# Peptides against a protein of PDB entry 5VVV, part 59

Target 1, 276 residues: chain A of PDB entry 5VVV
Amino acid sequence: FLCGVVEGFYGRPWVMEQRKELFRRLQKWELNTYLYAPKDDYKHRMFWREMYSVEEAEQLMTLISAAREYEIEFIYAISPGLDITFSNPKEVSTLKRKLDQVSQFGCRSFALLFDDIDHNMCAADKEVFSSFAHAQVSITNEIYQYLGEPETFLFCPTEYCGTFCYPNVSQSPYLRTVGEKLLPGIEVLWTGPKVVSKEIPVESIEEVSKIIKRAPVIWDNIHANDYDQKRLFLGPYKGRSTELIPRLKGVLTNPNCEFEANYVAIHTLATWYKSN
Target 2, 276 residues: chain A of PDB entry 5VVV as posed
Amino acid sequence: FLCGVVEGFYGRPWVMEQRKELFRRLQKWELNTYLYAPKDDYKHRMFWREMYSVEEAEQLMTLISAAREYEIEFIYAISPGLDITFSNPKEVSTLKRKLDQVSQFGCRSFALLFDNIDHNMCAADKEVFSSFAHAQVSITNEIYQYLGEPETFLFCPTEYCGTFCYPNVSQSPYLRTVGEKLLPGIEVLWTGPKVVSKEIPVESIEEVSKIIKRAPVIWDNIHANDYDQKRLFLGPYKGRSTELIPRLKGVLTNPNCEFEANYVAIHTLATWYKSN

## One batch from the design tools (peptide; made by RFdiffusion4, then SolubleMPNN)

Design b2_p13_6_s3 (from b2_p13_6, 6 letters changed)
Fold by OpenDDE base, seed 2:
Parts: sequence; structure tokens; C-alpha cells
Structure b2_p13_6_s3 (fold): chain B 276 residues (1-276), chain A 13 residues (1-13)
Amino acid sequence: as target 1 above (276 residues)
Amino acid sequence: SVKEKAQEAALAS
């Protein structure tokens, strides 16, 4: 069971010292996972093709080593979906080289994120792939196999919550394709009924699990505040039954951008997880 | 909800 934090918000990423402090807190609270997915990290999303510099590599190696020191699984995410051409073997090779570099930093767990992107494939991809889901699954499977089938590999669907599913979760052709064609060793991120889900009912997890043919990892935006910098979500982790735990592969909270605001959010997630 | 739209707007920006 993956339980911890996704740094998955828009706005200023956490500094390396905040991330190290996070790992210490995660260990102390018996949480086990950190997903590196900061939207405004240039080489994560907008410039995903760009290799890390020597200085950036040293920082990431230090961060990954710190995660290991605290027994936290460091999952490196990349979000190539803004401008990747899935059918272009050069793009696939570029993604491979980027993840090879991160593998050299000592990373062993990875994520491909296709959240918050346009659903339209380019003309070249339309000639090769029958749908956007087929394109995403193809590259995700290829990358997963190329990396030697790492123990933890995550996929974030473009339809990552109930409100983004067309026509709905159980009938989504996109999620059906993901469920049918995504390799079984790849985990699927899910946010619940909504982008910010006040509640995640058990039935909603059973519904999505059926179509994706696996238990999801929750990307939980309950404490996310990137959409409203005037608000801090200081309340407890709530509106998730502990009956979800046996039906999930994990829960990763995407908390407030302000690192210092997240004590209650993360601590109460840990309490929730240990209450099962 | 207003939150979904605000998040969708932040996500689309």
C-alpha cells in the first residue's frame, strides 16, 4: 500500500530542504511514499525533454538518497503530454533517455502523468493510434518495459476523476482502453468523483476499479490549494472511509503549496491509514 | 462546483 504525499500542485515547488523534512515526517508517521510531480518544475512538464544539468542532477541524487535514508519510496513523475508526439520514435527515445538519467540518480520508481492536457492527438498520432488512450497506453507500456518493469510504476490518466470521464466512469471508452491495454504491473492514479473530492465513496472506487481492472492509487486533492492561493486547507483528512484501504493500492495526498500548512493534512492521513 | 472550475481553470492555465 502506497501512502504519503504527491508534490503535484501548480505554483512554486518545495525546496530540497522542505522535501527532506517531509521525508523525515513521513517516516515518523509510518508513511512510505513521495511522488515527485511539481507542475511548475520546468523539466518535469513544460521542458520534459530537457536533461538535468550537473547541478540539478546532484540535487536530485541528494534528494533520492535522502528519501532512501528515511525509507521513503521516491517516485519520479514526468508529464510529457503537453506536446509529445506519441507516434514519433524520437520522442519516445527522448523520454527513455530522460528516465535513464533519473534512473542513474538512483531512482527506481516512476510515473507517467497525462493529467491536465488536451484530449486531441496531433495528425501524426491519429494515423497511428485509434484513440488518445491507445497512444498513452502504448508509450506507457513501452517505457515500463524499457525500464525493466520497475516494482512501482504509475500512470495518471487524462480522465483522472469522475467529472472528467466521458460519458461517465463506468462507460468511458478512454478508461476502458486503459484498463484493457495498460500492463497489469502499472498502477493507475485516481482522484475520486471530482478533482477536489469532498468525499470518496467506496462505491466510486469499486466503479473505477472495475473499468481500469485494478485497485487505483488515490491522488487526493482534499488539501490542494493551488487553485486558490487565498485559502489554506488546515482541516483533517476526512470523507474517506477506512473501508477504502483494502480496495486501494495507495493514497497520495496533494496538499497545500505552503509546506508549513500541511502538518495536519499529512498527520491525519497517517492516522487514517493506521486505523485499518 | 466552483472549486472544480477554479481548479480546471488553474489546470488549463
Scores: peptide ipSAE 0.050, ipTM 0.784, DockQ to the pose 0.233
Fold by OpenDDE base, seed 3:
Structure b2_p13_6_s3 (fold): chain B 276 residues (1-276), chain A 13 residues (1-13)
Amino acid sequence: as target 1 above (276 residues)
Amino acid sequence: SVKEKAQEAALAS
C-alpha cells in the first residue's frame, strides 16, 4: 500500500531541504511514499525533453539518496502530455533518455502523468492511434517495459476523476481502453468523484476499479490549495472510510503549497492509514 | 464546482 505525499501542485515547488524534511516526517509517521510531480518544475512538464544539468543532477541524486535513507519510496513523475507527439519515435526516444538519466540518479519508481491536457490528438497521432487513450497507453506500456518493468510505475489518466469521465466513469471509452490495454503492473492514479473530492465513497472506488481493472492509487486533493491562493485547508483527512484501504493500491495526499501548513494534513492521513 | 474551475484555470494559464 503506497501511503504518503504527492508534490503535485501548481506554483512554487518545494526546495530540496523541505523535501528532505518531508521524508523525515513521513518516516516518523510510518508513511512510505513521495511522488515528485511539481507542475511548475520546468523539466517535469513544460520542458520535459530537457535533460538535467550537472548541478540539477547532483541535487536530484542527493534527494533520491535522502528518500532512501528515510525508507521513503521516491517516485519520479514526468508530464509530457502538453506537446508530445505519441506517434513520433524521436519523442519516445527523448522520453526514454530522460528517464534513463533519472534512473542513473538511483531512481527506481516512475510515473507518467497525462492529467490536465487537451483531449485532442494531433493529425499524425490520429493516423496511428484509434484514440487518445490508445496513444497514452502505447507510450506508457513501452516506457514501462523499456525501464525493465519497475516494481512501482504509475499512470495518471486524462480522465482522472468522476467529473472528467465522458459520459461517466462506468461507460467511459477512455477509461475502458486504459483498463483493457494498460499493462497490469502499471498503477492508475485517481482523485475520486471530483478533482477535489470532499468525500470518496466506497461505491465510487468499486465503480472505477471495475473499468480500469485494478485498485487505483488515490491522488488526494482534499488539502490542495493551488487552485485558490486564499484557501488554506488545515482540517483533518476525512470523508474517506477506512473501508477504502483494502480497495486501494495507495493514497498520496497533494497538500497545500505552503510546506509548513501540511502538518495536520499528513499526520491525519497517517492516523487514518494506521486505523485499519 | 469552483474548485474544479480553479484547477481548470490553473491548466489554462
Scores: peptide ipSAE 0.036, ipTM 0.748, DockQ to the pose 0.228
Fold by OpenDDE base, seed 4:
Structure b2_p13_6_s3 (fold): chain B 276 residues (1-276), chain A 13 residues (1-13)
Amino acid sequence: as target 1 above (276 residues)
Amino acid sequence: SVKEKAQEAALAS
């Protein structure tokens, strides 16, 4: 069971010292996972093709080593979906080289994120792939196999919540393709019925699990504030039955952008997880 | 809610 934090918000990423402090807190609270997915990290999303500099490499190596010191699984995410051409072998090779570099930093767990992108394929991809889901699954499977089938590999679908599913969760052709074609060792991220789910009913997890053919990892936006930085979400982790735990592969909370605001959010997630 | 749309808009931007 993956339980911890995703740094997955828009806005200013956390500094390396905040991330190390997070790992200390995660260990202390018996949580086990950090997903590196800061939307405004240039080499994560906007400039995903760009290799890390020597200085950036040293920082990431130090961060990954710190995660290991605190027994926290460091998952490196990349979001190539803004401008990748899935059918272009040069793009696939560029993505491979980027993940090879991160593997050299000592990273062993990875994620491919296709959240918050246009649902339209380019003309070249339409000639090769039957759908957007087929293109995403093809590259995800290829990268997963290329990396030697890492123990933890995550996929974030473009339809990552109930409100983004067309026509709905159980009938989505996109999620059906993901469920049928995504290799079984790849985990699927999900935010619940909504982007910010006030509640995640058990029945909603049973519905998505059936179509994706696996238990999801919850990307939990309950404490996310990137959409309204004038608000801090200081309340407890709630609206999730402990009956979800045996039906999930994990829960990763995407909390407030302000690192200092997240004590209650993360601590109460840990209490929830240990209450099963 | 308006906030889900604001998050959908912030996430789609």
Scores: peptide ipSAE 0.049, ipTM 0.785, DockQ to the pose 0.234; fails the geometry check
Fold by OpenDDE base, seed 5:
Structure b2_p13_6_s3 (fold): chain B 276 residues (1-276), chain A 13 residues (1-13)
Amino acid sequence: as target 1 above (276 residues)
Amino acid sequence: SVKEKAQEAALAS
């Protein structure tokens, strides 16, 4: 069971010292996972093709080493979906080289994120792939196999919540293709009925699990505040029954942008997790 | 909700 934090918000990423402090807190609270997915990290999303500099490489190696010191699984995410051409073998090769660099930093766990992108394929991809889901699954399976089938590999679908599913969760052709064609060792990220789910009913997890043919990892936006910078979400982790735990592969909270605001959010997630 | 509109606005920007 993956339980911890995703740094997955828009806005200023956390500094390396905040991330190390996070790992110390995660260990202390018996949590086990950190997903590196900061939307405004240039080489994560907007400039995903760009290799890390020597200085950035040293920082990432230090961060990955710190995660290991605290027994935290460090998952490196990349979001190529803004401008990737899935049918172009040069793009696939560029993605492979980027993940090879991160693997050399000592990273062993990875994620491909296709959240917050246009649902339309380019003309070249339409000639090769039957749908957008087929294009995403093809590259994700190829990358997963290329990396030697790492123990933890995550996929974030473009339809990552109930409200983004067309026509709905159980009838989505996109999620059906993901469930049928995504390799079984790849985990699927999900935010619940909504992008910011006040509640995640057990029945909603049973519904999505049926179509994706696996238990999801919850990307939990309950404490996310990037969409409303005038608010801090300081309340406890709630609106999730402990009956979800045996029906999930994990829970990763995407909390407030302000690192100092997240004590209650993360601590109460840990209490929830240990209460099963 | 205000949250869904703010996310749609953040996705459209």
Scores: peptide ipSAE 0.047, ipTM 0.774, DockQ to the pose 0.229

Design b2_p13_6_s4 (from b2_p13_6, 5 letters changed)
Fold by OpenDDE base, seed 4:
Structure b2_p13_6_s4 (fold): chain B 276 residues (1-276), chain A 13 residues (1-13)
Amino acid sequence: as target 1 above (276 residues)
Amino acid sequence: SVKERMAEVALAD
């Protein structure tokens, strides 16, 4: 069971010292996972093709080593979906080289994120792939196999919540393709019925699990404030029955952008997780 | 959604 934090917000990423402090807190609270997915990290999303500099490499190596010191699984995410051509072997090779670099930093767990992108394929991809889901699954499976089938590999679908599913969760051709064709060792991220789910009913997890043919990892936006940084979400982790725990592969909270605001959010997630 | 709007902003910058 993956339980911890995703740094998955828009806005200023956390500094390395905040991330190390996070690992200390995660260990202390018996949480086990950090997903590196800061939207405004240029080399994560907008400039995903760009290799890390020597200085950036040293920072990431130090961060990954710190996660290991605190027994926290460090998952490196990349979001190539803004401008990748899935059918272009050069793009696939570029993605491979980027993940090879991160593997050399000592990273062993990875994620491919296709959240918050247009649902349209380019003309070249339409000639090769039957749908956007087929293109995403193809590259995800290829990368997963290329990396030697790492123990933890995550996929974030473009339809990552109930409100993004067309026509709905149980009938989505996109999620059906993901469920049928995504390799079984790849985990699927999900935010619940909504992007920011006030509640995640058990029945909603049973519904998505059926179509994706696996238990999801919750990317939990309950404490996310990137959409309204004038608000801080200081309340407890709530609106999730503990009956979800045996029906999930994990829960990763995407909390407030302000690192200092997240004590209650993360601590109450830990209490929730240990209550099962 | 709110995240869609944030994605639109992140595409415009």
Scores: peptide ipSAE 0.050, ipTM 0.732, DockQ to the pose 0.155; fails the geometry check
Fold by OpenDDE base, seed 2:
Structure b2_p13_6_s4 (fold): chain B 276 residues (1-276), chain A 13 residues (1-13)
Amino acid sequence: as target 1 above (276 residues)
Amino acid sequence: SVKERMAEVALAD
């Protein structure tokens, strides 16, 4: 069971010292996972093709080493979906080289994120792939196999919540393709019925699990505040029955952008997880 | 899209 934090918000990323402090807190609270997915990290999303500099490499190596020291699984996410051409072997090779570099930093767990992108494929991809889901699954499976089938590999679908599913969760052709064709060792991220789910009913997890043919990892935006910098979500982790735990592969909370605001959010997630 | 995500959040509150 993956339980911890995703740094998955828009806005100023956490500094390396905050991330190290996070790992210490995660270990202390018996949480086990950190997903590196800061939207405004240039080489994560907008410039995903760009290799890390020597200085950036040193920082990431230090961060990954710190995660290991605290027994926290460091998952490196990349979000190539803004401008990747899935059918272009050069793009696939560029993605492979980027993930090879991160693997050299000592990273062993990875995520491919296709959240918050347009649903339209380019003309070249439409000639090769029957749908956007087929294109995403193809590259994800290829990368997963190329990396030697790492123990933890995550996929974030473009339809990552109930409200983004067309026509709905159980009937989504996109999620059906993901469920049928995504390799079984790849985990699927899900935010619940909504992007920010006030509640995640058991029935909603059963519904998505059926179509994706696996238990999801919750990307939980309950404490996310990147959409409103005037708000801080200081309340406890709630609206999730502990009956979800045996029906999930994990829960990763995407909390407030303000690192210091997240004590209650993360601590109460840990209490929830240990209550099962 | 990012705009759709932000719109959904704004409608959920």
Scores: peptide ipSAE 0.090, ipTM 0.800, DockQ to the pose 0.399
Fold by OpenDDE base, seed 1:
Structure b2_p13_6_s4 (fold): chain B 276 residues (1-276), chain A 13 residues (1-13)
Amino acid sequence: as target 1 above (276 residues)
Amino acid sequence: SVKERMAEVALAD
């Protein structure tokens, strides 16, 4: 069971010292996972093709080493979906080289994120792939196999919540393609019925699990504030029955942008997890 | 959604 934090918000990323402090807290609270997915880290999303500099490499190696020191699984995410051409072998090769570089930093767990992108493929991809889901699954499976089938590999679908599913969760052709064609060793991220789910009913997890043919990892936006920087979400982790735990592969909370605001959010997630 | 708006902003920048 993956339990911890995803740094998955828009706005200023956390600094390396905050991330190291997070790992200390995660270990202390018997949480086990950190997903590196900061939207405004340029080489994560906007410039995903760009290799890390020597200085950036040293920082990431130090961060990954710190995660290992605290027995935290460091999952490196990349979000190529803004401008990748899925059918272009050069793009696939560029993605492979980027993940090879991160593997050299000592990273062993990875994620491909296709959240918050346009649902339209370019003309070249439309000639090769039957749908956007087929394109995403193709590259994800290829990368997963290329990396030697790492123990933890995550996929974030473009339809990552109930409100994004067309016509709905159980009938989505996109999620059906993901469930049928995504390799079984790849985990699927999900935010619940909404982007920010006030509640995640058990029945809603049973519904999505059926179509994706696996238990999801919850990307939980309950404490996310990137959409309203005038608000801080200081309340406890709530609206999730402990009956979800045996029906999930994990829970990763995407909390407030302000690192210092997240004590209650993360601590109460840990209490919830241990109550099983 | 809220994230859709953030994505739209990030696509326009």
Scores: peptide ipSAE 0.054, ipTM 0.739, DockQ to the pose 0.153; fails the geometry check
Fold by OpenDDE base, seed 3:
Structure b2_p13_6_s4 (fold): chain B 276 residues (1-276), chain A 13 residues (1-13)
Amino acid sequence: as target 1 above (276 residues)
Amino acid sequence: SVKERMAEVALAD
């Protein structure tokens, strides 16, 4: 069971010292996972093709080593979906080289994120792939196999919550394709019925699990505030039954952008996880 | 913006 934090918000990423402090807190609270997915980290999303510099490589190696020291699984995410051409072998090769570099930093766990992108393929991809889901699954499976089938590999769908599913969760052709064609060793990220789900009912997890043919990992936006800089959610982790735990592969909280605001968010997630 | 879309989905609760 993956339990911890995703740094998945828009806005200023956490600094390396905050991330190391996070790992110490995660270990202390018997949480086990950190997903590196900061949307405004340029080489994560907007410039996903760009290799890390020597200085950036040293920082990432140090961060990955710190995660290992605290027994925290470091998952490196990349979000190529803004401008990738899925059918272009050069793009696939560029993605491979980027993940090879991160593998050399000692990273062993990875994620491909296709959240917050347009649902339309370019003309070249339409000639090769029958749908956007087929294009995403194809590259995700290829990368997963290329990396030697790492123990932890995550996929974030473009339809990552109930409200983004067309026509709905159980009838989505996109999620059906993901469930049928995504390799079984790849985990699927999900935010619940909504982007920010007030509640995640057990029945809603049973519904999505049926179509994706696996238990999801919850990307939990309950404490996210990147959408409203005037909001700080300092309340406890709530609206999730502990009966979800046996029906999930994990829960990763995407908390407030302000690092120091997240004590209650992360601590109450840990309490929830241990109460099972 | 993507942030606005997240806000709309969160405020529709």
Scores: peptide ipSAE 0.053, ipTM 0.780, DockQ to the pose 0.592

Design b2_p13_7_s1 (from b2_p13_7, 6 letters changed)
Fold by OpenDDE base, seed 5:
Structure b2_p13_7_s1 (fold): chain B 276 residues (1-276), chain A 13 residues (1-13)
Amino acid sequence: as target 1 above (276 residues)
Amino acid sequence: SEFEKRYREAALE
């Protein structure tokens, strides 16, 4: 069971010292996972093709080493979906080289994220793939296999919540393709019925699990505040029955942008997790 | 970005 934090918000990423402090707190609270997915890290998303500089490499190596020190699984995410051409072998090779670099930093867990992108393929991709889901699954499977089938590999669908599913969760051709064709060793991220789910009913998890043919990892936006600068979510982790735990592969909270605001959010997640 | 805007709008629902 993956339980911890995803740094997955828009806005100023946490600094390395904050991330190290996070790892210390995660260990202290018996959580086990950190997903590196800061939207405004340039080489994560907007400039995903660009290799890390020597200085950036040193920082990431140090960060990954710190995660290991605190027994936190460091999952490196990349979000190529803004402008990748799935059918272009050069793009696939570029993605492979980028993840090779991160592997050299000591990273062993990875994620491909296709959240918050256009669901329309370019003309070249339409000639090769039957659907956007087919294109995403193809590259995800290829990368997963290329990396030697790492123990933890995550996929974030474009339809990552109930409200983004067309026509709905149970009948989504996109999610059906993901479920049927995504290799079984790859986990699927999900935010619940909504982008920010006040409640995540057990029935909603059963529904999505059926179509994706696996238990999801919750990317939980309950404490996310990047969408409203006037809000700070200081309340406890709630609206999730502990009955969800055996029906999930994990829960990763995407909390407030303000690192110092997240004590209650993360601590109460830990309490929730340990209460099962 | 346009897609960040979509996220933000959906997050407020």
Scores: peptide ipSAE 0.611, ipTM 0.950, DockQ to the pose 0.955
Fold by OpenDDE base, seed 4:
Structure b2_p13_7_s1 (fold): chain B 276 residues (1-276), chain A 13 residues (1-13)
Amino acid sequence: as target 1 above (276 residues)
Amino acid sequence: SEFEKRYREAALE
């Protein structure tokens, strides 16, 4: 069971010292996972093709080493979906080289994220793939196998919540393709019925699990505030029955942008997790 | 971006 934090918000990423402090807190609270997915980290998303500089490499190596020190699984995410051409072998090779570099930093867990992108493929991809889901699954499977089938590999679908599913969760051709064709060792991220789910009913998890043919990892936006900088979410982790735990592969909270605001959010997640 | 805007709008629902 993956339980911890995803740094997955828009806005200023956390600094390395904050991330190290996070790892210390996660260990103390018996959580086990950090997903590196800051939207405004340029080499994560906007410039995903760009290799890390020597200085950036040193920082990431240090960060990954710190995660290991605190027994936190460091998952490196990349979001190529803004402008990748799935059918272009050069793009696939570029993605492989980027993840090879991160592997050299000591990272062993990875994620491919296709959240918050266009559902439409370019003309070249339409000639090769039957659908956007087919293109995403193809590259994800290839990368997963290329990396030697790492123990933890995550996929974030474009339809990552109930309200983004067309026509709905149970009938989504996109999610059906993901479920049927994504290799079984790859986990699927999900935010619940909504982008920010006030509640995640057990029935909603059963519904999505059926179509994706696996238990999802919750990317939980309950404490996310990047969508409204006037709000801070200081309340407890709630609206999730502990009955979800045996039906999930994990929960990663995407909390407030303000690192200092997240004590209650993360601590109460830990309490929730340990209560089952 | 357009997609960030969609996220923000959906997050407020």
Scores: peptide ipSAE 0.641, ipTM 0.955, DockQ to the pose 0.932
Fold by OpenDDE base, seed 3:
Structure b2_p13_7_s1 (fold): chain B 276 residues (1-276), chain A 13 residues (1-13)
Amino acid sequence: as target 1 above (276 residues)
Amino acid sequence: SEFEKRYREAALE
């Protein structure tokens, strides 16, 4: 069971010292996972093709080593979906080279994220793939296999919550394709019925699990505040029955952008997790 | 981006 934090918000990413402090807290609270997915980290999303510099490499190596020191699984995410051409072998090879570099930093767990992107393929991709889901699954499977089928590999769908599913969760052709074609060893991220789910009913997890043919990892936006600069969420982790735990592969909270504001959010997630 | 905007709008629902 993956339980911890996803740094998955828009806005200023956390600094390395904050991330190290996070690892200390995660260990102390018996959590086990950190997903590196900061939307505004340039080489994560907007410039995903660009290799890390020597200085950036040193920082990431140090960060990954720190995660290991605190027994936190470091999952490196990349979000190529803004401008990748799925059918272009050069794009696939570029993605492979980027992840090779990160592997050299000591990273062993990875994620491909296709959240918050255009659902329309370019003309070249339409000639090769039957749907956007097919394109995403194809590259995800290929990368997963290329990396030697790492123990932890995550996929974030474009339809990552109930409200983004067309026509709905159970009838989504996109999610059906993901469920049927995504390799079984790849986990699927999900935010619940909504982008920010006040509640995540057990029945909603059963519904999505059926179509994706696996238990999801919750990307939990309950404490996310990147969407409204006037909001800060200091309340406890709530609206999730502990009965979800046996029905999930994990829960990763995407908390407030302000690192210092997340004590309650993360601590109460830990309490929730340990209460099962 | 326009997609970040979509996220923000949906997050407020």
Scores: peptide ipSAE 0.628, ipTM 0.954, DockQ to the pose 0.942
Fold by OpenDDE base, seed 1:
Parts: structure tokens; C-alpha cells; sequence
Structure b2_p13_7_s1 (fold): chain B 276 residues (1-276), chain A 13 residues (1-13)
């Protein structure tokens, strides 16, 4: 069971010292996972093709080493979906090289994220793939296998919540393709019925699990505040029955952008997790 | 981006 934090918000990413402090807290609270997915980290998303510099490499190596020190699984995410051409072997090779570099930093867990992107493929991809989902699954499977089938590999669908599913969760051709064609060792991220789910009913997890043919990892936006700069979410982790735990592969909370505001959010997630 | 905006709008629903 993956339980911890995803740094998945828009806005200023956390600094390395904050991330190290996070690892210390996660260990103390008996959580086990950090997903590196800061939207405005340029080489994560907008410039995903760009290799890390020597200085950036040193920082990431140090960060990954710190995660290991605190027994936190460091999952490196990349979000190529803004402008990748799925059918272009050069793009695939570029993605491979980027992840190879990160592997050299000591990272062993990875994620490919296709959240918040255009649903339309380019002309070249339309000639090769039957659908957007087919394109995403193809590259994800290839990368997963290329990396030697890491123990933890995550996929974030473009339809990552109930409200984004067309026509709905159970009838989504996109999610059906993901479920049928994504290799079984790859986990699927999900935010619940909504982008920010006040509640995540058990029935909603059963519904999505059926179509994706696996238990999802919750990307939980309950404490996310990047969408409203006027708000801080300081309340406890709630609206999730502990009955979800045996029906999930994990829960990763995407909390407030302000690192210092997240004590209650993360601590109460830990309490929730340990209460099962 | 337009997609970030879409996220923000959906997050407020």
C-alpha cells in the first residue's frame, strides 16, 4: 500500500530542504511514499525533454538518497503529454534517455502523467493509434518494459476523475482501453468522483476499479489549494472510509502549496491509514 | 495554460 504525499500542484515547487523534511516526517508518521510531480518544475512537464544539468543532477541524487535514508519510496514522475508525439520514435527515445538519467540518480520508481492535457492527438499519432488512450498506453507500456518493469510504476490518466470521464466512469472508452491494454504491473492514479473530491465513496472506487481492472492509487486533492490562492486547507483528512484501504493500491495526498501548512493534512492521513 | 485553467475551474466545482 502506497501512502504519502504527491507534490503535484501548480505553483512554486518545494525546495530540496522542504522535501527532505517531508521525508523525515513521512518516516516518523509511518508513511512510505513521495511522488515527485511538481507541475511548474520545468523539466518535469513543460521542458520534459531537457536533461538535468550537473547541478540539478547533484540535487536530485541527494534528494533520492535522502528518501532512501528515511525509507521513503521516491517516485519520479514526468508529464510529457503537453507536446509529445507518441508515434515518433525519437520522442520515445528522448523520454527513455530522460528516465535513464533519473535512474542513474538512484531512482527505481517512476510515473507517467497525462493529466491536464489536450484530448486530441496530432495528425501523425492519429495515423498510428486508434485513440488517445491507445497512444498513452503504448508509450507507457514501452517505457515500463524498457526500465525493466520497476516495482512501482504509475500512470495518471487524462480522465483521472469521475467528472472527466466521457460519458461516465463505467462506460468510458478511454478508461476501458487503459484497463484492457495497460500492463497489469502499472498502477493507475485517480482523484475520485471529482478533481477535488469532498468524499470518495466505496462504490465509486468499485466502479473505477472494474473498468481499469485494478485497484487505483488515489491522488487525493482534498488539501490541494493551488486552484485558489485565497484558501488554505488546514482541516483533517476526512470523507474517506477506512473501508477504502483494502480496495486501493495507495493514497498520495496532494496538499497545500505552502509546505508549512501541511502538518495536519499529512498527520491525519497517517492516522487514517494506521486505523485500518 | 488553458489546461491548467480547466483544472482550476474543475477543482472549484
Amino acid sequence: as target 1 above (276 residues)
Amino acid sequence: SEFEKRYREAALE
Scores: peptide ipSAE 0.639, ipTM 0.955, DockQ to the pose 0.944

